# Ledger of designs, part 326: peptides against a protein of PDB entry 4N78

Target 1, 186 residues: chain A of PDB entry 4N78
Amino acid sequence: HFQVICRLLGYQGIAVVMEELLKVVKSLLQGTILQYVKTLMEVMPKICRLPRHEYGSPGILEFFHHQLKDIVEYAELKTVCFQNLREVGNAILFCLLIEQSLSLEEVCDLLHAAPFQNILPRVHVKEGERLDAKMKRLESKYAPLHLVPLIERLGTPQQIAIAREGDLLTKERLCCGLSMFEVILT
Target 2, 155 residues: chain B of PDB entry 4N78
Amino acid sequence: MAELQMLLEEEIPGGRRALFDSYTNLERVADYCENNYIQSADKQRALEETKAYTTQSLASVAYLINTLANNVLQMLDIQASQLRRMESSINHISQTVDIHKEKVARREIGILTTNKNTSRTHKIIAPANLERPVRYIRKPIDYTILDDIGHGVKW

## One batch from the design tools (peptide; made by RFdiffusion4, then SolubleMPNN)

Design b2_p30_6_s3 (from b2_p30_6, 9 letters changed)
Fold by OpenDDE base, seed 3:
Structure b2_p30_6_s3 (fold): chain B 186 residues (1-186), chain C 155 residues (1-155), chain A 30 residues (1-30)
Amino acid sequence: as target 1 above (186 residues)
Amino acid sequence: as target 2 above (155 residues)
Amino acid sequence: SPFGKPVGSAAELLRPLKEDEVIVTEPVVL
């Protein structure tokens, strides 16, 4: 599903969606959630010590549940604050999944373009074959497919310019070194 | 352009007119040949003359058709070349626009990106002092402070 | 000659029309 969304939206559509999600997340965090957190901090027990590890995870949970019982029972916290936190969480997950899907598409594009861009796959050498000889054979095999050099020889100046720009755009992908998700988490 | 214009305006119409005129001339030649054969005492000579005129007329018509056909073909070739040039220009513009749109889109999404950082594993530091469990004293929490937040606004 | 315009010699009839002899017809919109 996310792959289809990425294909449908493209870079521009993804950017718009991500920007809007970031605005929503920011508004939720700086608005309602922040206000609830501030209020909760005021009512928070002044002394809440970590229970001894000897109580185990269930005992620790029960201890904290007892200490925070009045807060947990606050209806507005459950209905509004936790819902907003869920929305933030969903937005983050959405961004992650979009980035992953986009990265997969970009990798596929790079793989498909590779033969035309003088990018040869790693060659597995069988026993008894020379790596250099195999590499040279592959280079010679794919040499006619190199699009930019071909167009540079046969094309018009305009075609050459477009081919170079297209080649550059094909090579420059987000998956090569950029992350959106890291920005979202900051 | 000048050649195409000449073909369209002069050569092809001229060729069509010439061909039409040739039809009228052929009819006259036929009438002459018929009359000449009927009136001539030497039927063999009249026949040979008719053959000569027929051959000449056929050759002339063939030439006119061939010339016209060649001019039409040349016109079509020039027009096809013009269309190809227009197509090439349109394609170039389209590609340029697409590249530009792609660059804009990439700039927009690029603002939302940073360099991939290698995840540093941070160790969680355990608290040093186990504080003694303090007896929880239940104090009533006043939630009225939150009444102005969200859906709980009591006017 | 009862023949209208003398059918010029086959060679004259077969000669390429000179540019000046080409009657400008309406552009055939192909």
Scores: peptide ipSAE 0.017, ipTM 0.584, DockQ to the pose 0.005; fails the geometry check
Fold by OpenDDE base, seed 2:
Structure b2_p30_6_s3 (fold): chain B 186 residues (1-186), chain C 155 residues (1-155), chain A 30 residues (1-30)
Amino acid sequence: as target 1 above (186 residues)
Amino acid sequence: as target 2 above (155 residues)
Amino acid sequence: SPFGKPVGSAAELLRPLKEDEVIVTEPVVL
């Protein structure tokens, strides 16, 4: 699903969606969640001592339940605050999945374009074969597929310019060195 | 432009008119040949003259048709070439616009990105002195030391 | 001749027009 979304939206659509999600997250964090956190801090017990270990796990749980009774009984916390936290979590998850899906798409595009852009895979050389000879043979095999040199030889100046620009845009991808998710976390 | 215009306005219409005129002339020639054959005392000569006129007429019509056809083909070739040039221009504009749109889109998404921290994996410099793992010589636990402490059944 | 220029033999009429006989009309730059 995320791959389809990435294909449909493209870079511009993804940018718009991510920007809007960031706005929503910011609004939730600075608005409702902040207010609830402030309220929770006010009602939080000032002194919460560790109960004696002799009470065991159930007794310790009951102790904390009693200390946090006002918080647990706060209906708006469960209905509104936790819902907003879920929304934030979903937004973050969505951004992560979109970035991952986009990265996969970009990698696929790079791989498909590689034979036409003089990008050759590193060939595993079997023991005894010269790597250089195999690479030269591979280069010679794919040389006729190099699009930019072909257009430079046969095309008009305008076609050459477009081909070079298209080649550059094909090579320059976000997955090569950029991350959106890190920006979302800051 | 001048050539296409000349073909459209002068050569092709002119060729069509010439062909039409040829048709009317052929009818006149046929009438002439018929009358000449009927009136001539030398039927063989009249027949040969008719053959000559027929051959000439057919040749002239063939020429007119060929000329007209070539002019039409030339017109079509010029038009096809013009269309190809227009198509090329449109494609060029389209590609330029698409590239521009892509650049704009990339700028928009780019502002939402940061450089991936390529954590330079610090070369874990393996400490040169691998201290030889001291062979843990399992000293056999002499359980006889415990013989004096417990009411163990001395077998 | 009622048909204008003495068109040579039918074979001459059917010959491919020489390049010089093709009125190369300058491409109308639209």
Scores: peptide ipSAE 0.013, ipTM 0.602, DockQ to the pose 0.005; fails the geometry check
Fold by OpenDDE base, seed 1:
Structure b2_p30_6_s3 (fold): chain B 186 residues (1-186), chain C 155 residues (1-155), chain A 30 residues (1-30)
Amino acid sequence: as target 1 above (186 residues)
Amino acid sequence: as target 2 above (155 residues)
Amino acid sequence: SPFGKPVGSAAELLRPLKEDEVIVTEPVVL
């Protein structure tokens, strides 16, 4: 599903969706969630002493449950806060999945374009001499597919310009060095 | 443009008129041959003249048809070439617009991106001497980074 | 002759256009 979304939206559509999601997340964090957090901080016990170890684990748990009872009851009553947190979480996950899907599409595009851009896959050959011979054969095999040189030889100046720009745009992809998800986490 | 215009306005209409006029001429020749045969004392000579005129008439009509056909074909070829040029121009504009849109889209999404934190190990030693114009060596996008990603993509 | 130029043999009249007679419109370098 996310791959289809990435294909349909393209870079522009993804950017728009991501921007809107970020706005929503920001609004939730700075608005409702912040207000609830402030309120919860006000009701939080100022002095919570560690109970004596003599109460054992169950007694310690009951102690903390009692100390936090007002917070738990408040949070349970204020389901809106948890829903907003869930929405933020879903938005983050959505952004992650979109970025991952976009990266996969970009990798596929790069792989498909590689033969046309004089980018040859590394042939894993065990013996060094066979590697060079195989690479040379591959180079020779794919040489006729080099699009930009072909167009430079046969095309009009305008076609050459477009081919060069297209080649550049094909090579420069987000997956090569950029992350959207890191921006979302900051 | 001038050649196509000549074909459309002069040559093809002229050829059509010539072909039409040839019909009238053929009728006159036929009438002449008939009358000449009836009036001539030498029927054999009149017959030979009729054969000559018939052959000439057929050759003339064939010429007119062939000329007209060739002009029409030439016209169609020129028009086809013009259409191909127009298509090429439209495609060029379309591609230019698409590239522009893509550049805009990339700028928009680029604002939402940061550089992937490559592992901390290489201390960017700030080169002390500011002076050397850092030749922006476009590091060729090292697609080797894709080598690790590609192993998991089952096609 | 009411039919204009003496047209040679019908075969010559019906001959395919020579390559030189095909006005190859130079590719308009757009």
Scores: peptide ipSAE 0.017, ipTM 0.596, DockQ to the pose 0.007
Fold by OpenDDE base, seed 5:
Structure b2_p30_6_s3 (fold): chain B 186 residues (1-186), chain C 155 residues (1-155), chain A 30 residues (1-30)
Amino acid sequence: as target 1 above (186 residues)
Amino acid sequence: as target 2 above (155 residues)
Amino acid sequence: SPFGKPVGSAAELLRPLKEDEVIVTEPVVL
């Protein structure tokens, strides 16, 4: 599903969706969640001392439950605040999955373009074959497919410019060094 | 342009008119040959003259048809070449627009991206100043990640 | 001659006619 979304939206559509998600997340965090956190801080016991170890684990749990009773019983926390936190979590997960899917699509595009861009695959050398000889054979095999040099030789100046720009755009991908998810987490 | 215009406005219409005029002239020649044969005391001479005019007339018509046909073919070739040039121009514009749109889209998404910190140190490094568009350091893309997904064409 | 100068030989008739050798639209003066 995320792969289909990435294909349908493209870079522009993904950018728009991500921007809107960031706005939503920001609004949730700075608005409703912040207000609930402030309210919770106001109702939190000012002094929550560790109970004596003599109470044992059940007694300590009961002590903390009693100290946090007002917070635990805060109905709006369970309904609205946790729902907003789930929405934020879902938005983050969505962004992660979109980025992962986009990265896969970009890698696939790079792989498909590689033979046309003088990018040779890593050749597995079988025992007894010289790596250099195999690479030279591959270079010779794929040399006619090098699109930009071919167009530079046979094309018009305008076609050459377009081919170079297209080649650049094909080589430049987000997966090569950019992360959207890191921006979302900051 | 000038050649196509000349073909369309002068040569082809002129050739068509010449064929029509030739038809009228052939009718006159036929009438002449018929009358000449009837009136001539030497029927054999009149017949040979008619054969000569017939051969000349057929050759002339064949030439006119061939000339007209060649002019029409030339016209079509010029028009086809013009259409190919127009198609090439449209394709160039289309590709230019697509590249431009892609560049805009990439700028838009690029604003939402940061450099992948390869440093495993979870230090929350304060986002350093929006440094200049980071030169795409061509890190070799490790394509091994796709080894599990693609039905690798067994070479 | 209704066609101007009679084209002499069959070979001359079968050659590509020059524009001046085409059927002249001039009225056949009989």
Scores: peptide ipSAE 0.012, ipTM 0.585, DockQ to the pose 0.004

Design b2_p30_6_s4 (from b2_p30_6, 11 letters changed)
Fold by OpenDDE base, seed 3:
Structure b2_p30_6_s4 (fold): chain B 186 residues (1-186), chain C 155 residues (1-155), chain A 30 residues (1-30)
Amino acid sequence: as target 1 above (186 residues)
Amino acid sequence: as target 2 above (155 residues)
Amino acid sequence: SPFGKPLGSARDLLTPLKEDEVIVTEPFVL
């Protein structure tokens, strides 16, 4: 699903969606969540000492349940605050999955373009084959497919310019060195 | 441009008129041949003259048709060439616009990106041996670095 | 002659379209 979304939206659509999600997340965090957190901090027991281990797990649980009774019984916390936290979490996950999906699409594009851009795959050298000879053979095989040099030789100045720009745009992808998710986390 | 205009405005209309006039002339020649044959004492000569005019008439019509056809073909070729040039121009504009849109889109998404912190964790201990400048073998972009991106999420 | 040019030979009717107007279409439309 995320791959389809990436294909449909493209860079621009993804950017718009991400920006809107960031706005929503910011609004949730700075608004409702912050208010609830402040309220919770006010209601939080000022002194919550670790109960003695002698009470065992059930007794410790009851102790904390008693100490946090007012918080646990706060109905709005469950309905509103936790929902907003879920929305934030979903937004983060969405961003992560979009970035991953986009990276896959970009890699596919790079792989498809590689033969035309003089980017040769890593040659598995079988035992006994000279790496250099195999590379030269591959270079020779794919040399006619090098788009930019071909257009530079046969094309008009305008076509050459477009080819160079297209080549650059094809090579420059987010997956090569950029992360959106890191920005979302900051 | 001038050639196309000449073909459209002068040569082709002129050729069409010439063919039409040829029809009228053929009728006149036929009438002449008929009358000449009837009136001539030497029927054999009149027949040979009629054959000559018939051959000439056919040749002339064939010439006119061929000339007109060639002019029409030439016109079409010029027009086809003009269309191809127009197509090329439109395509160039389209591509320029697409590149521009792509650049804009990339700028927009780029604002939402930061450089991947490749923790260069490994001190590239410069191996003491200066490996001879390995002929710049364009290291294929190791796309496998991205192979780990996405394997875990069966969506 | 009220008729056009007498065709000397049938070959004259087939005047090949001049090769030269091969408008070199831009080989690459990117």
Scores: peptide ipSAE 0.005, ipTM 0.621, DockQ to the pose 0.008; fails the geometry check
Fold by OpenDDE base, seed 5:
Structure b2_p30_6_s4 (fold): chain B 186 residues (1-186), chain C 155 residues (1-155), chain A 30 residues (1-30)
Amino acid sequence: as target 1 above (186 residues)
Amino acid sequence: as target 2 above (155 residues)
Amino acid sequence: SPFGKPLGSARDLLTPLKEDEVIVTEPFVL
C-alpha cells in the first residue's frame, strides 16, 4: 500500500503530505498534548516515595495506584490525550513507512539506470576466473549503453545538457544520503 | 522558406493552371482531329496526324503531371523537414519542463530531509592481539575462603 | 554500495533552478 502511495504521490505529493502531517503533529504537541502534560504535572504527587519491598508486587501496585488515582481517573487523559498521542504515533509511523517505501522505489530506479550510467554490478568470481577480465568484459558489454557519453558524442549541445541533468537526477536520490524520518524526530 | 513559398504560391498553382489549360487544349485538338478526319479525302493521313497529336498530347499531359507531382513532393519534403524540426523543439521544451518540475519537486521534499547519520561503523579494530580464547578453566570455587567470614554454625 | 562510488548528497539537487534557454522553432505556413 505504501509503495502505491509513493508511486501515486511522487516527490511532490509526498512532500505535501509530510508537511501537512508535520503541521498536524506540531498542533497536537503544542496544543492539546502540552495542555494535558501541564495538567498532569500539576496533579502529579509532589512526593512519591518507593514503598517498602515487603508489601510485595500487589501492595506496591496498590500504593502507586492510590498515589496516581487522580491521574488514572482523569477521563480526558484516556479519551483525548491518548488519542492525540496515537495520532502522533500514527503520523510518525506513516512517515517512516513512506520513507522506506520511497527508498525501495529509488533503489529500483537506481538499479535499472545503472547499466546506462556506467555502474556495473559486483561480479561473482568463480574459482579460476580473473576478476579483472570479467569486469573488463562487462564494461565492454555495457559500454554502448552509456547514455551520457553517447549523447555527448552524437547529440546537440541542448541534448547534452538535458542528458547530463537527467543523469544527475537519476543518480541522486534521497535514499543515497538523506532521511526525512530524522527530521520528523527532531 | 523562399523555396517553399515559391512552390506554394507560384509553381504548384501554375502547374494546376497549366494542366487545366491542357485539358481545354486537348478538347480543341480532339475536335480538330475529328473534323479533319471527316473532311479529309485522305483518311489514312488524317489518322496518322491524329495519332501524332494524340501522342504529343499524352506526352504533354504526362510532362505536366510529372512536373506538378515533383513540385508537390518537394513541397511535402520541405514541410516534413520543418515538422521534424518543430517536433525536436517541442521535445526539447517538454524535457526541459519535466526536468524543471522534477527539480522543484525534489527541492520541496528536500526541505524535509537531513543527512543520514552514517553511523561510523566503528571499525571494530580487531584487537591486534587476538587474545587466544582463554580456555575458561572452571576453577572450582573454593568456598573455604568464606569459612572465616561468618558465624557458620559448626555442626 | 552496489554503485561503487558513494552517491553524492541529493542536496545538490536543491540548488536554485537556472532559467534554461528554450529554442522554439518558428511555425511554417502551409
Scores: peptide ipSAE 0.013, ipTM 0.632, DockQ to the pose 0.028
Fold by OpenDDE base, seed 4:
Structure b2_p30_6_s4 (fold): chain B 186 residues (1-186), chain C 155 residues (1-155), chain A 30 residues (1-30)
Amino acid sequence: as target 1 above (186 residues)
Amino acid sequence: as target 2 above (155 residues)
Amino acid sequence: SPFGKPLGSARDLLTPLKEDEVIVTEPFVL
């Protein structure tokens, strides 16, 4: 599904969706979640001392349960605040999955374009074969497919410009060094 | 442009008119040949004259058709060339627009990106002592250990 | 070709075309 979404939206559509999603997340964080956090801070025990370890795990748990009783019994926390946190979590997950899917699509595009851009695949060298010889053979095989040099030789100045720009756009992808998800986390 | 205009406005219409006029002329020639044959004392000469006119008439019509056809072909070639040039221009514009749109889209998404922190993966320093490759005995993974983990159907 | 132009007079039609005036159209390659 995410791959299809990426294909349908393209870079622009993804950007728009991500921007809107960020707005939603921001709204949730700065709005409802913040309000609940403030309320929780107000009802939080002002003095919560660590119980002595001598009470054991059950006693410590009971202590904290008692101290946090009012918070735990706060019904709206479960229904509204946790729902909003789920929405934020889902948004983050969505962003991650979109980025991953986009990266896959970009890699596919790069791989498909590679023969036309003088990008040689890593050749598996069998024992006894020279890597250099295989690479030269591949280079020679794909040399006629090099689009930019071909157009530079045969094309008009306008075609050359377009070819170079197209080549650049093909080579430069987000997956080459950019992350959207990291921006979302900051 | 001038050549195409000349073909469209002068040569082709002129050729069509010439063909039409040739029809009228052929009718006149036919009438003449008929009358000449009837009135002539030398029927053999009249017949040979008729043959000559017939041959000339056919040649003339053929010439006119050929000329017109060639002019039409030239016109079509010019138009085809113009169409190809126009197509090329449109394609160029289209490609330019598409590239521009793509650049815009990339800028938009680019704003939402940061450089991947290539944390230098700490070079997993292989321990200096290559422990002897312990023969990996593939123990079958007992997946039943996972049967108690999750909402799996307890059989 | 005389037949490609309007015949000026009926008398012009009466003038036998000289054999030399027969336009042998070269075979046009279509």
Scores: peptide ipSAE 0.005, ipTM 0.647, DockQ to the pose 0.004
Fold by OpenDDE base, seed 2:
Structure b2_p30_6_s4 (fold): chain B 186 residues (1-186), chain C 155 residues (1-155), chain A 30 residues (1-30)
Amino acid sequence: as target 1 above (186 residues)
Amino acid sequence: as target 2 above (155 residues)
Amino acid sequence: SPFGKPLGSARDLLTPLKEDEVIVTEPFVL
């Protein structure tokens, strides 16, 4: 699903969605969640001592349940605050998954374009073969597919300009050095 | 351009007029040949003359048709070439617009990005002494070690 | 016309493209 969304929206559509999600997250964090956190801080026991281990796990749980009774019984915490936290969490996960899906699409595009852009994979060398000789043979094999040099030789100035710009746009992808998710976490 | 205009305005209309005139002339020639054959005492000569006129007329019409056809074909070729040039221009504009749109879209999404912290993962210098993976000898788990921990029913 | 099909249909094909509309992008001379 995320892959389809990435293909459908493209860079611009993804940008718009991400921006709006960031606004929503900000609104939730600075609004409702902040208010509930303040309220929770007010009702939080000022002094909560660790009970003795002699009470065992059930007794310790009951102790904390008693100390936090007002918080646990706060109905709005479960219905509103936790829901808002789920929404924030879902938004973050959505952003992560979109970025991952976009990165996969970009990698695929780079791989498909590579033979036309003189980007050759590092070939595994079998024992006894020189890497340099194998790479040179590979370069020679794919040399006729190099689009920009071909157009530079046969094309008009306008076609050459378009080809160079297209080549640049094909080579430059977000996955090469940019992260959206890091911005979301900041 | 001048060639296309000449074909459209002069050569092709002229060729069509010539064919029409030729048709009219052929009718006159036919009438002449018929009358000449009827009136001539030498029917063989009149027939040979008719054959000559017929051959000449047919050749003339064939030439006119061929010339006109070639002019029309030439005109179409010129127009096809013009259309191809226009198509190329439209494609160029389209590609330029698409590239521009893509650049705009990339700038927009770029605002929402930061540089990947390529933490130089310290090359985990594989310790030179790859400790030979101690061959995991599956020692059979002696479950008897657990006999003292659990209230297992001693048979 | 003895050739039956009016060349009139060719007239529509014969509309000269105006020079100004031909953005001459030089074709790839392959």
Scores: peptide ipSAE 0.000, ipTM 0.643, DockQ to the pose 0.008; fails the geometry check

